# Ledger of designs, part 45: peptides against a protein of PDB entry 5ZK1

Target 1, 52 residues: chain A of PDB entry 5ZK1
Amino acid sequence: KREVRLMKNREAARECRRKKKEYVKCLENRVAVLENQNKTLIEELKALKDLY
Target 2, 52 residues: chain A of PDB entry 5ZK1 as posed
Amino acid sequence: KREVRLMKNREAARESRRKKKEYVKCLENRVAVLENQNKTLIEELKALKDLY

## One batch from the design tools (peptide; made by RFdiffusion4, then SolubleMPNN)

Design b2_p23_7_s2 (from b2_p23_7, 10 letters changed)
Fold by OpenDDE base, seed 2:
Structure b2_p23_7_s2 (fold): chain B 52 residues (1-52), chain A 23 residues (1-23)
Amino acid sequence: as target 1 above (52 residues)
Amino acid sequence: KYREELRKLKEELKEAEEEAKKK
């Protein structure tokens, strides 16, 4: 039946978008953590260099 | 690397959301 196939396709497309949005959020969080760690390490290295 | 991957994934998500609004 055509309607059941269209419904299943719409559900699959919604699930694909949901999974992609969750993956983007996971990568954004990972990038934010790494950028914050890198900023802190650069500031610490600068503070150590300014002692000499 | 990671910033460019994020950019591509966001663009493809935007296109998929725009296609879903047209149906």
Scores: peptide ipSAE 0.153, ipTM 0.718, DockQ to the pose 0.105
Fold by OpenDDE base, seed 4:
Structure b2_p23_7_s2 (fold): chain B 52 residues (1-52), chain A 23 residues (1-23)
Amino acid sequence: as target 1 above (52 residues)
Amino acid sequence: KYREELRKLKEELKEAEEEAKKK
């Protein structure tokens, strides 16, 4: 019984780390896209301001 | 804000990975 509980705990801990790594990767990609969009929008707003 | 939240989440993931290597 103890060994089976330790095995299940190790499996649950591996799955938690896997899910956390996937979530971090999704957030990194989202931040990179939003930062690029914000950079483009700031450059466009600057270009519009330099025309008027 | 979001960059600092990501930094914290990466640090906590690194700590959990290092704890798993020690066990």
Scores: peptide ipSAE 0.140, ipTM 0.708, DockQ to the pose 0.103
Fold by OpenDDE base, seed 5:
Structure b2_p23_7_s2 (fold): chain B 52 residues (1-52), chain A 23 residues (1-23)
Amino acid sequence: as target 1 above (52 residues)
Amino acid sequence: KYREELRKLKEELKEAEEEAKKK
């Protein structure tokens, strides 16, 4: 039936958006952690250079 | 690199959400 095909398409589109949203959130968290680690390492390297 | 990738992924997600509201 046409209605069952339209329902399955809407469900597949919802699941695609859900997966993309979760992936974006995982990437945001990873970028935030890596940017913080990079900042800390740069500050530590600066502090070590300022001793010499 | 990663900030621009995140921007593009968010834009495409927003477009897909707005298309879903029209249907």
Scores: peptide ipSAE 0.131, ipTM 0.704, DockQ to the pose 0.103
Fold by OpenDDE base, seed 3:
Structure b2_p23_7_s2 (fold): chain B 52 residues (1-52), chain A 23 residues (1-23)
Amino acid sequence: as target 1 above (52 residues)
Amino acid sequence: KYREELRKLKEELKEAEEEAKKK
């Protein structure tokens, strides 16, 4: 009985880590996209200010 | 907001991976 509970707990912990790793990857991609967009907007604002 | 959430989730994932290596 104890060993089966420990096995199920290990499986649940593996699945929790998998889901967390996938969510971390989605957030990393979202942060990278937003930072690239912000960089482009800052460069465009600089180019407009350097024109006048 | 997103960077701080990402930092916390990475730390919690690291702790969970370290605990899994000890058992």
Scores: peptide ipSAE 0.147, ipTM 0.716, DockQ to the pose 0.105

Design b2_p23_8_s3 (from b2_p23_8, 10 letters changed)
Fold by OpenDDE base, seed 1:
Structure b2_p23_8_s3 (fold): chain B 52 residues (1-52), chain A 23 residues (1-23)
Amino acid sequence: as target 1 above (52 residues)
Amino acid sequence: LEKEEEELRELRREVKELEKLLE
């Protein structure tokens, strides 16, 4: 009985760590896209301001 | 079993709430 509980806890902890790693990778990709879009929008706003 | 499945369901709820706060 104790060994089966320890095995299930180890499996749950592995799955939790896997999901957390996938979530962090999704957030890192979203941040990189938003930073690139923000940079492009700032460059476009600067180019429009330099025309006036 | 039921407690460990509930903790995994709670962690999935927290992740979905954090995803909505980033929209």
Scores: peptide ipSAE 0.029, ipTM 0.489, DockQ to the pose 0.254
Fold by OpenDDE base, seed 2:
Structure b2_p23_8_s3 (fold): chain B 52 residues (1-52), chain A 23 residues (1-23)
Amino acid sequence: as target 1 above (52 residues)
Amino acid sequence: LEKEEEELRELRREVKELEKLLE
């Protein structure tokens, strides 16, 4: 009985680490997209101010 | 049936632990 509980805890801990890594990767991709969009919007706003 | 219900209960606990790490 004790060895089966230790095996299940090791499996749960591996799965939690996997899901956390996938979530961090999703956030990193979202940050990169938002940073690129923000840069484009700042460049467009600068171009509009240089025309006025 | 009982094994699949235990796996679903474990998955729901893991999701709640991840949600608390994001707060």
Scores: peptide ipSAE 0.031, ipTM 0.516, DockQ to the pose 0.085
Fold by OpenDDE base, seed 3:
Structure b2_p23_8_s3 (fold): chain B 52 residues (1-52), chain A 23 residues (1-23)
Amino acid sequence: as target 1 above (52 residues)
Amino acid sequence: LEKEEEELRELRREVKELEKLLE
């Protein structure tokens, strides 16, 4: 009985770590996209300001 | 069951706190 509970806890802890890693990777990808969009918008705003 | 559900509730709270820091 104790060994089966420790095995289930170990499997649950592996699944929690997997889900946390996938979530962090999703946030990192979202940050990289937003940083690239902000860079492009800042470059476009500079180009417009240099034209007028 | 109850301990595993509490660990999942704590992890969901931490995620919700991190989401509020990114808003």
Scores: peptide ipSAE 0.031, ipTM 0.475, DockQ to the pose 0.204
Fold by OpenDDE base, seed 4:
Structure b2_p23_8_s3 (fold): chain B 52 residues (1-52), chain A 23 residues (1-23)
Amino acid sequence: as target 1 above (52 residues)
Amino acid sequence: LEKEEEELRELRREVKELEKLLE
């Protein structure tokens, strides 16, 4: 009985660490997309300002 | 059910702690 609880806790802790790593990777990808979009929008705004 | 809901509540707490480290 105790060994089965320790096994389940180890499995839950592995799955938590896996999900945590996937979530961080999702946030990193979202940040990279938002940074690229902001850069493009700033460059477009600058190009428009340089025309007027 | 109740144990899976507790694991989901813990995961949501850890997610909120990570969001605070990236803000």
Scores: peptide ipSAE 0.031, ipTM 0.479, DockQ to the pose 0.176

## One batch from the design tools (peptide; made by RFdiffusion4, then SolubleMPNN)

Design b2_p25_3_s1 (from b2_p25_3, 11 letters changed)
Fold by OpenDDE base, seed 2:
Structure b2_p25_3_s1 (fold): chain B 52 residues (1-52), chain A 25 residues (1-25)
Amino acid sequence: as target 1 above (52 residues)
Amino acid sequence: ELEKQRKELEEIERKLKELEEEIKK
């Protein structure tokens, strides 16, 4: 009985670490997309301001 | 670490929205 509880705890801890790593990767991908979109919008705004 | 990345993302999302609203004007 004790060994099975320790095995399940180790599996739950591995899964928690996996989910945390996937969440970080999702945030990093979203930041990279938003940073690129923000750069494009700043360049478009600059081009419009340089026209007037 | 995760809370820092979340705050940085919320700031980028705010700046993006402000720029999108400025282009629409």
Scores: peptide ipSAE 0.040, ipTM 0.526, DockQ to the pose 0.021
Fold by OpenDDE base, seed 3:
Structure b2_p25_3_s1 (fold): chain B 52 residues (1-52), chain A 25 residues (1-25)
Amino acid sequence: as target 1 above (52 residues)
Amino acid sequence: ELEKQRKELEEIERKLKELEEEIKK
């Protein structure tokens, strides 16, 4: 049936958009973690340089 | 965009660790 094919295509397109949004959110969370880690490492490196 | 930023931050994190180990010598 044509209608069943159109429903499956609409579902696949919704799922593709969902997966893309979840992937972007995963990258945003990883950037926020790396930004915090980078800040900590800069502070540690500064403290170490201030000893010499 | 975000994948590039993540890679750049991971590279900076590596460089900071290398510099920390150099200063401790």
Scores: peptide ipSAE 0.050, ipTM 0.538, DockQ to the pose 0.017
Fold by OpenDDE base, seed 5:
Structure b2_p25_3_s1 (fold): chain B 52 residues (1-52), chain A 25 residues (1-25)
Amino acid sequence: as target 1 above (52 residues)
Amino acid sequence: ELEKQRKELEEIERKLKELEEEIKK
């Protein structure tokens, strides 16, 4: 009984760490996309301001 | 538009930093 509870707790802790790592990777990808979009919009706004 | 995206980026960067600090522990 004790060993099965310890095994299930170790499995749950591994799954929690896996989900956190996947969520961090999702945030890193979203940051990279938003940084690129913001850079493009800043460059477009600069080009429009330099035209007027 | 640009100010809304900047605020969203800053919020995601804060959440990323907090989660990276929790994974390093």
Scores: peptide ipSAE 0.057, ipTM 0.624, DockQ to the pose 0.080
Fold by OpenDDE base, seed 4:
Structure b2_p25_3_s1 (fold): chain B 52 residues (1-52), chain A 25 residues (1-25)
Amino acid sequence: as target 1 above (52 residues)
Amino acid sequence: ELEKQRKELEEIERKLKELEEEIKK
């Protein structure tokens, strides 16, 4: 029936939007972790340079 | 090592920006 196809398409579109949002959140978390690690390593490198 | 992490960060930031632009459409 046409209604069942429209329902499945709406469900698939919701699932695609959910998966995209989860992937973006995973990338945002990875960016935040790498930015923090880079900041810490730059601060450690500055502290080591200030000792010499 | 730090340069490798900067390149990996820059690649992820590019992919994030592309996906945010695609979600806004």
Scores: peptide ipSAE 0.052, ipTM 0.602, DockQ to the pose 0.077

Design b2_p25_3_s2 (from b2_p25_3, 13 letters changed)
Fold by OpenDDE base, seed 2:
Structure b2_p25_3_s2 (fold): chain B 52 residues (1-52), chain A 25 residues (1-25)
Amino acid sequence: as target 1 above (52 residues)
Amino acid sequence: ELKKDLEELEEIERKLKELEEEIKK
């Protein structure tokens, strides 16, 4: 039936949007970890440069 | 829209990793 094909297409489009949103959230979490690591390394380098 | 936001976040992650590798050298 045409209705069953339209339902499956709507479900596939919802699942595609869900997966994209989850992927963005995964990247945002990785960026936040890298930003915190980079901040710590910059603070350590600054502390080392202030000793010499 | 959402595809551009993904490409931008992936570019930020690459740049942060490059900076961390430069600081370790």
Scores: peptide ipSAE 0.020, ipTM 0.359, DockQ to the pose 0.026
Fold by OpenDDE base, seed 1:
Structure b2_p25_3_s2 (fold): chain B 52 residues (1-52), chain A 25 residues (1-25)
Amino acid sequence: as target 1 above (52 residues)
Amino acid sequence: ELKKDLEELEEIERKLKELEEEIKK
């Protein structure tokens, strides 16, 4: 009984670490996209403001 | 996309809670 519980806990901990890594990678990608979009929008707004 | 990230976060939180409950038994 103890060995089966330890096996299930090891499997659950592996899957938790996998999902945490995938989630962090998704957040890093979203931050990079949003930072690039925000930079582009600020540059466009500046260019429009410099025309008037 | 944002909905999938939230579903992934909720699944991580569920698994952390399950692991904490297993450590207490």
Scores: peptide ipSAE 0.049, ipTM 0.476, DockQ to the pose 0.395
Fold by OpenDDE base, seed 3:
Structure b2_p25_3_s2 (fold): chain B 52 residues (1-52), chain A 25 residues (1-25)
Amino acid sequence: as target 1 above (52 residues)
Amino acid sequence: ELKKDLEELEEIERKLKELEEEIKK
């Protein structure tokens, strides 16, 4: 019984670290996409301003 | 970067509003 609990705890700790790494990577990718979209929108708005 | 992008958008929005007020005169 004790060994099975220690095995399950080690597996749960590995899975928790994996999920945290995947979550951070998902946030980093989402930030990079939003920053690139905002940059494009600012460049388009500047180009529209330079026409008037 | 994102904070600078937001500050630039807010400046563009201000300038658009100023131009709309000038055209209305």
Scores: peptide ipSAE 0.031, ipTM 0.437, DockQ to the pose 0.012
Fold by OpenDDE base, seed 5:
Structure b2_p25_3_s2 (fold): chain B 52 residues (1-52), chain A 25 residues (1-25)
Amino acid sequence: as target 1 above (52 residues)
Amino acid sequence: ELKKDLEELEEIERKLKELEEEIKK
Protein backbone atom coordinates (compact mmCIF):
# COMPACT_ATOMS: atom_id res chain seq x y z
CA LYS B 1 0.00 0.00 0.00
CA ARG B 2 2.70 2.65 0.88
CA GLU B 3 4.76 1.97 -2.30
CA VAL B 4 1.70 2.42 -4.59
CA ARG B 5 0.93 5.81 -2.91
CA LEU B 6 4.58 6.94 -3.39
CA MET B 7 4.49 5.83 -7.08
CA LYS B 8 1.20 7.77 -7.70
CA ASN B 9 2.66 10.87 -5.97
CA ARG B 10 5.81 10.70 -8.20
CA GLU B 11 3.62 10.38 -11.33
CA ALA B 12 1.42 13.34 -10.21
CA ALA B 13 4.57 15.46 -9.54
CA ARG B 14 5.96 14.62 -13.05
CA GLU B 15 2.61 15.54 -14.66
CA CYS B 16 2.44 18.84 -12.67
CA ARG B 17 5.99 19.76 -13.85
CA ARG B 18 5.08 18.86 -17.49
CA LYS B 19 1.90 21.03 -17.39
CA LYS B 20 3.87 23.95 -15.85
CA LYS B 21 6.51 23.71 -18.64
CA GLU B 22 3.78 23.66 -21.33
CA TYR B 23 2.03 26.68 -19.72
CA VAL B 24 5.32 28.67 -19.62
CA LYS B 25 5.96 27.82 -23.32
CA CYS B 26 2.43 29.00 -24.22
CA LEU B 27 3.09 32.31 -22.37
CA GLU B 28 6.49 32.76 -24.13
CA ASN B 29 4.85 32.24 -27.55
CA ARG B 30 1.96 34.63 -26.68
CA VAL B 31 4.41 37.32 -25.46
CA ALA B 32 6.51 37.04 -28.67
CA VAL B 33 3.37 37.31 -30.90
CA LEU B 34 1.97 40.32 -28.96
CA GLU B 35 5.39 42.08 -28.95
CA ASN B 36 5.68 41.68 -32.76
CA GLN B 37 2.07 42.89 -33.28
CA ASN B 38 2.61 45.93 -31.03
CA LYS B 39 5.92 46.77 -32.77
CA THR B 40 4.14 46.71 -36.18
CA LEU B 41 1.23 48.86 -34.87
CA ILE B 42 3.69 51.37 -33.32
CA GLU B 43 5.61 51.61 -36.63
CA GLU B 44 2.33 52.13 -38.57
CA LEU B 45 1.18 54.81 -36.06
CA LYS B 46 4.58 56.60 -36.34
CA ALA B 47 4.34 56.54 -40.16
CA LEU B 48 0.73 57.85 -39.97
CA LYS B 49 1.77 60.64 -37.54
CA ASP B 50 4.55 61.76 -39.94
CA LEU B 51 1.87 62.27 -42.69
CA TYR B 52 -0.32 64.68 -40.61
CA GLU A 1 -4.93 61.70 -28.42
CA LEU A 2 -2.76 59.70 -30.94
CA LYS A 3 0.43 60.69 -29.02
CA LYS A 4 -0.97 59.19 -25.76
CA ASP A 5 -2.04 55.98 -27.53
CA LEU A 6 1.51 55.68 -29.00
CA GLU A 7 3.13 56.25 -25.55
CA GLU A 8 0.80 53.57 -24.03
CA LEU A 9 1.67 51.06 -26.82
CA GLU A 10 5.44 51.76 -26.35
CA GLU A 11 5.02 51.09 -22.59
CA ILE A 12 3.15 47.81 -23.33
CA GLU A 13 5.96 46.75 -25.77
CA ARG A 14 8.59 47.44 -23.04
CA LYS A 15 6.61 45.45 -20.42
CA LEU A 16 6.18 42.50 -22.83
CA LYS A 17 9.94 42.47 -23.58
CA GLU A 18 10.76 42.53 -19.83
CA LEU A 19 8.35 39.59 -19.22
CA GLU A 20 9.88 37.64 -22.15
CA GLU A 21 13.40 38.09 -20.70
CA GLU A 22 12.17 37.07 -17.19
CA ILE A 23 10.58 33.87 -18.63
CA LYS A 24 13.86 32.99 -20.48
CA LYS A 25 15.96 33.17 -17.17
Scores: peptide ipSAE 0.019, ipTM 0.409, DockQ to the pose 0.033

Design b2_p25_3_s3 (from b2_p25_3, 13 letters changed)
Fold by OpenDDE base, seed 3:
Structure b2_p25_3_s3 (fold): chain B 52 residues (1-52), chain A 25 residues (1-25)
Amino acid sequence: as target 1 above (52 residues)
Amino acid sequence: ELKKLEEELREIERKLKELEEKIAA
């Protein structure tokens, strides 16, 4: 019974690390999207200022 | 320049959809 509990704990720790890696990758993708949107908005604002 | 912006927008929309699908599952 003790060995089965240690095995389940090792499996749960592997799954927790997997979920954390997937969450970080999700955040990195969202940051890259927001950085691109911000770059576009800054370029549009510059183009509008160059017209006045 | 417009083609690059349209490609960037399509990449945003794709990533947003992939995130929504992961939140809904």
Scores: peptide ipSAE 0.023, ipTM 0.405, DockQ to the pose 0.029
Fold by OpenDDE base, seed 1:
Order: C-alpha cells, then structure tokens, then sequence
Structure b2_p25_3_s3 (fold): chain B 52 residues (1-52), chain A 25 residues (1-25)
C-alpha cells in the first residue's frame, strides 16, 4: 500500500535526523578533545623551551 | 600547574569515553 511506504519514509527521515544530530555531537566532542590536547601539548612545548 | 594538567587529562578521558560509547551505539 502507498500509505505503508509513506509511513516507512517518515520513520526513515526521523531516524536520519536523529543519526545526523548524534554524528554532529560526536564531531563536536572530538574537536573539543583535540583542541584541549593541542593546547596542553603547546603549553608543555613552551615550558620545555623556557628551560633552554 | 600539575592539578590543571590532571583535570585536563580527566576531561580528555571522559570525552574519549563518551565518543567510544557513541561509536559503539
């Protein structure tokens, strides 16, 4: 039936939006980790350079 | 300084764990 295909498409569109939101939140967390690690490594490298 | 580095490390570990949990779901 056409109605069953429209229901499945609406469900798939909701699931696609959910997965996209989760993926963006995953990337935002990964960026925040890498930015913090990079900051820490730059601070450690500065402290090491200030010893010479 | 050491306490800041320990807190930054704990924050990295927490965010890494949250990333792994999202990849496994």
Amino acid sequence: as target 1 above (52 residues)
Amino acid sequence: ELKKLEEELREIERKLKELEEKIAA
Scores: peptide ipSAE 0.024, ipTM 0.439, DockQ to the pose 0.029
Fold by OpenDDE base, seed 4:
Structure b2_p25_3_s3 (fold): chain B 52 residues (1-52), chain A 25 residues (1-25)
Amino acid sequence: as target 1 above (52 residues)
Amino acid sequence: ELKKLEEELREIERKLKELEEKIAA
């Protein structure tokens, strides 16, 4: 009985670490997209302001 | 300049789609 509980806890801890790594990778990708979008929008807004 | 913006837009669209697929799963 104790060994089965320790095995299930190790499996749950591996799954938790996997999900956390996937979530961080999703956030890193989102930040990289939003940073690029913001850069492009700032450059477009600057170009528009330089015309007026 | 225009070709850079088009490539940046394509990269945004690709990464947006990858995020939507991950949120929907």
Scores: peptide ipSAE 0.025, ipTM 0.424, DockQ to the pose 0.028
Fold by OpenDDE base, seed 5:
Structure b2_p25_3_s3 (fold): chain B 52 residues (1-52), chain A 25 residues (1-25)
Amino acid sequence: as target 1 above (52 residues)
Amino acid sequence: ELKKLEEELREIERKLKELEEKIAA
């Protein structure tokens, strides 16, 4: 009975670390998208200002 | 400049798709 509980706890801890790593990678990708979109919008706004 | 913007757009589209796939899973 004790050994089975320790195995389940180790499995749950591995799964928690996996999910956290996937979530961080999701956020990193989102940040990189938003940074690129902001850069593009700033460059477009600059090009519009340089025409006036 | 245009070719860089097109590559940046393709990179955005790729990362958006990867995010949508992760949210759907």
Scores: peptide ipSAE 0.024, ipTM 0.430, DockQ to the pose 0.029

Design b2_p25_3_s4 (from b2_p25_3, 14 letters changed)
Fold by OpenDDE base, seed 2:
Structure b2_p25_3_s4 (fold): chain B 52 residues (1-52), chain A 25 residues (1-25)
Amino acid sequence: as target 1 above (52 residues)
Amino acid sequence: KLKEDLEKLEEIERKLKELEEKIAE
């Protein structure tokens, strides 16, 4: 009985570390996409202002 | 600046056309 509880705890700790790594990677990808979109929109706004 | 210069060119072209029409009467 004790060994089965220790194995389940080790599996839960591995799964928590995996989920945290995937969540951070999803946030990093979202930040990179938003930064690129903001850069493009700022460049387009500059090009439009230089025409005035 | 470029938009203002384009608007001025379009106004000059309109005035030129109006003068050409008056000379052809």
Scores: peptide ipSAE 0.020, ipTM 0.313, DockQ to the pose 0.005; fails the geometry check
Fold by OpenDDE base, seed 3:
Structure b2_p25_3_s4 (fold): chain B 52 residues (1-52), chain A 25 residues (1-25)
Amino acid sequence: as target 1 above (52 residues)
Amino acid sequence: KLKEDLEKLEEIERKLKELEEKIAE
């Protein structure tokens, strides 16, 4: 019984680390998309201001 | 590792919020 609990705890800890790594990667990808969108919007706003 | 990954998550979440605010203006 104790060894099975320790095995399940090790598996749960591995799964927790995996999920955390996937979450970080998802947020990094979302930040990169928003940085690109923000850059495009700033460039468009600058181009509009340079016309007036 | 675990502490560094938490600090990195908090930094990414902050940057995400700041960029979402700037796109909504």
Scores: peptide ipSAE 0.017, ipTM 0.404, DockQ to the pose 0.031
Fold by OpenDDE base, seed 4:
Structure b2_p25_3_s4 (fold): chain B 52 residues (1-52), chain A 25 residues (1-25)
Amino acid sequence: as target 1 above (52 residues)
Amino acid sequence: KLKEDLEKLEEIERKLKELEEKIAE
């Protein structure tokens, strides 16, 4: 009984670490995309303001 | 780290929306 509980806890802890790593990677990719889009929109907004 | 990365993402999303609104005026 104790060994089965320790095995299940190790499996749950591995799965929790895997999900956390995947979630952080997803957030890092979204941040990089949004930072690039924000840079482009700031450049476009400056170009429009320099015309008026 | 993970909370700070989320707060940064939300701030970038707000700034994108504010810039899109200013370009549409």
Scores: peptide ipSAE 0.016, ipTM 0.394, DockQ to the pose 0.021
Fold by OpenDDE base, seed 5:
Structure b2_p25_3_s4 (fold): chain B 52 residues (1-52), chain A 25 residues (1-25)
Amino acid sequence: as target 1 above (52 residues)
Amino acid sequence: KLKEDLEKLEEIERKLKELEEKIAE
């Protein structure tokens, strides 16, 4: 009984770490996309301001 | 166009900040 509980706890801890890593990677990818979109919009706004 | 691009920029900046806060947790 004790060994089965320790095995299940190790599996749950591995799954928790995997899910956290996947979530952080998803956030990092969204940040990089938003930063690139922000940069593009700032460049478009500057180019539009330089035409007037 | 310019007003819509400003509104999109402000929305992107808000979403960026919210994601940076969530990465720091």
Scores: peptide ipSAE 0.021, ipTM 0.458, DockQ to the pose 0.036

Design b2_p25_4_s1 (from b2_p25_4, 15 letters changed)
Fold by OpenDDE base, seed 1:
Formats: C-alpha cells, sequence, structure tokens
Structure b2_p25_4_s1 (fold): chain B 52 residues (1-52), chain A 25 residues (1-25)
C-alpha cells in the first residue's frame, strides 16, 4: 500500500514538472515574438514621425 | 495610420507585461 502511493506521487511530480516546462517554453516563445513585434512597431512609428 | 500602430504597440506591451508577470510566479 505505501509503495503504490509513493509511485503515484513520483508519477504526478514528473507530470507536474513536464507540464511546467512546456508552459514556461510556450511563454518564453510568446515573449520573444511580442518583443520582436513591438520593436518593429516602434521602428515603424519612429520612421513615420521623422517624416513629419 | 499612426493611431492604429500606437494602439497595437500598447496592446503588445500589455500582453508582454502579463507574460513576464506569469514567468515570475
Amino acid sequence: as target 1 above (52 residues)
Amino acid sequence: LLKKLEEEKKKLEEELKKLEEELKK
């Protein structure tokens, strides 16, 4: 009985760490995309303001 | 044109800030 509970807890902890790693990687990728889009929009806004 | 780009920039900055706050938790 104790060993089965410890096995299930180890499995749940592995799945929790896997899901956390996948979630962090998704956020890091989204941050990098938004930073690049923001940089491009700032450069476009600056170029348009420097024309007037 | 300029107003639309400023609104889009503002939305991206607000989304970026939320994601950075989630990464710190």
Scores: peptide ipSAE 0.021, ipTM 0.507, DockQ to the pose 0.112
Fold by OpenDDE base, seed 3:
Structure b2_p25_4_s1 (fold): chain B 52 residues (1-52), chain A 25 residues (1-25)
Amino acid sequence: as target 1 above (52 residues)
Amino acid sequence: LLKKLEEEKKKLEEELKKLEEELKK
């Protein structure tokens, strides 16, 4: 009984670390996409202001 | 780390929304 609980806890801790790493990578990718979209919108706004 | 990236993502989403509203005027 104790060994099976320790094995399940080790597996749950590995899965928690994996899920946390995947979530961080998803947030980093979303930040990079938003930064690129923001840059494009600022450049478009600047180009419109430079025409008037 | 996680909270900082979530806060940064939220700030960028709010800034993008303002810029999209300015492009429509």
Scores: peptide ipSAE 0.022, ipTM 0.452, DockQ to the pose 0.034
Fold by OpenDDE base, seed 4:
Structure b2_p25_4_s1 (fold): chain B 52 residues (1-52), chain A 25 residues (1-25)
Amino acid sequence: as target 1 above (52 residues)
Amino acid sequence: LLKKLEEEKKKLEEELKKLEEELKK
């Protein structure tokens, strides 16, 4: 039936939007972790340069 | 010690840049 195909297409479109949102959130979280790690490494490098 | 931290920093900056480029797409 045409209606069942339209329902499946709407479900697939919802799932694609959900997966895209989860992927963006995963990248945002990874960026925030790397920014914090980079900040810590910069602070450690400064502290080491201030000792020498 | 310093060289290892600079290499690690550089790797993290390169990875961060790639992720930011993916977020902009």
Scores: peptide ipSAE 0.021, ipTM 0.500, DockQ to the pose 0.103
Fold by OpenDDE base, seed 5:
Structure b2_p25_4_s1 (fold): chain B 52 residues (1-52), chain A 25 residues (1-25)
Amino acid sequence: as target 1 above (52 residues)
Amino acid sequence: LLKKLEEEKKKLEEELKKLEEELKK
């Protein structure tokens, strides 16, 4: 019984680390998209301000 | 047009900041 509980805890800890890694990768991808969108909007705003 | 793009930029900067704070945890 003790060994089975320790095995299940190790599996749960592996799954928790996997989910954390996937979440971080999702945030990194969202950051990269938002940075690119913000850069484009800044460039468009600059081009519009240079016309007035 | 200009005000809408400045508001959109501000929203994206606020979302970016929240995501960067989540990455640091």
Scores: peptide ipSAE 0.022, ipTM 0.496, DockQ to the pose 0.110

Design b2_p25_4_s2 (from b2_p25_4, 15 letters changed)
Fold by OpenDDE base, seed 3:
Structure b2_p25_4_s2 (fold): chain B 52 residues (1-52), chain A 25 residues (1-25)
Amino acid sequence: as target 1 above (52 residues)
Amino acid sequence: LEALLEKEKKELERELKELEEELAK
């Protein structure tokens, strides 16, 4: 029983680390998209202010 | 995104419950 529990725990801990890495990558991609959208909106607002 | 987080939360809650049930044996 103990060796099988230690194997399952090692597998679960590997899967938790994999899922956490994928989640962080999804957040990083979302932040990069939002930063680019925000930059574009600021540049558009600046261009509109420079016309008046 | 919220539906993915809620799935992961439910998976972690199941894994915790299984670990608690194994610690009680």
Scores: peptide ipSAE 0.030, ipTM 0.515, DockQ to the pose 0.073
Fold by OpenDDE base, seed 5:
Structure b2_p25_4_s2 (fold): chain B 52 residues (1-52), chain A 25 residues (1-25)
Amino acid sequence: as target 1 above (52 residues)
Amino acid sequence: LEALLEKEKKELERELKELEEELAK
C-alpha cells in the first residue's frame, strides 16, 4: 500500500511540473505576441503623426 | 490563446489541490 501511494505521488508531481512548464511557455508566447503588436501599433501611430 | 491559458490554469489548480489533499493524509 505505501509503495503504490509513493509511486502515484511521484507521477502526479511529474505531471504538475510538466503542466507548469507548458503554462509558463504559453505566458511567454502571449507576452511576445503582445510586445510585437504594441511595437507595430507604435510604429503605425508614428508613421501617421509624421504624415500630418 | 486566453481560453488555452484559462484551461491550463484550471488544470494546475486541480492538480495542486489533489497534491495538497494527498499531503494532508
Scores: peptide ipSAE 0.031, ipTM 0.497, DockQ to the pose 0.114
Fold by OpenDDE base, seed 1:
Structure b2_p25_4_s2 (fold): chain B 52 residues (1-52), chain A 25 residues (1-25)
Amino acid sequence: as target 1 above (52 residues)
Amino acid sequence: LEALLEKEKKELERELKELEEELAK
């Protein structure tokens, strides 16, 4: 019984770490996309402002 | 995105419940 409980706990802890890593990676990808879009929009706004 | 986060939250809540049920045995 004890060894099976320790195995299940180790498996659950691996799965929780995997899910947390996937979540962080999803946030990092979203931040990178939003930062690139924001940079492009700021550059476009600057280019328009420098024409007038 | 919100629907993915809510699915993940529900999965974590299920895993927590399974761990609590195994701790009670």
Scores: peptide ipSAE 0.032, ipTM 0.510, DockQ to the pose 0.078
Fold by OpenDDE base, seed 2:
Structure b2_p25_4_s2 (fold): chain B 52 residues (1-52), chain A 25 residues (1-25)
Amino acid sequence: as target 1 above (52 residues)
Amino acid sequence: LEALLEKEKKELERELKELEEELAK
């Protein structure tokens, strides 16, 4: 009984670390996309202000 | 780490929305 509980806890801890790593990678990719979109919009706003 | 990236993402999402609203005027 004790060994089976320790095995299940180790498996659950591995799965928790896997899900966290995937979530962090998803956030890092979203941040990089939003930073690039923000830079483009700032450049477009500057180009419009330089025309008027 | 996860909580910092989630904050940064929410800040950039707000700034993008503000810039899109300025370009649409």
Scores: peptide ipSAE 0.020, ipTM 0.415, DockQ to the pose 0.035

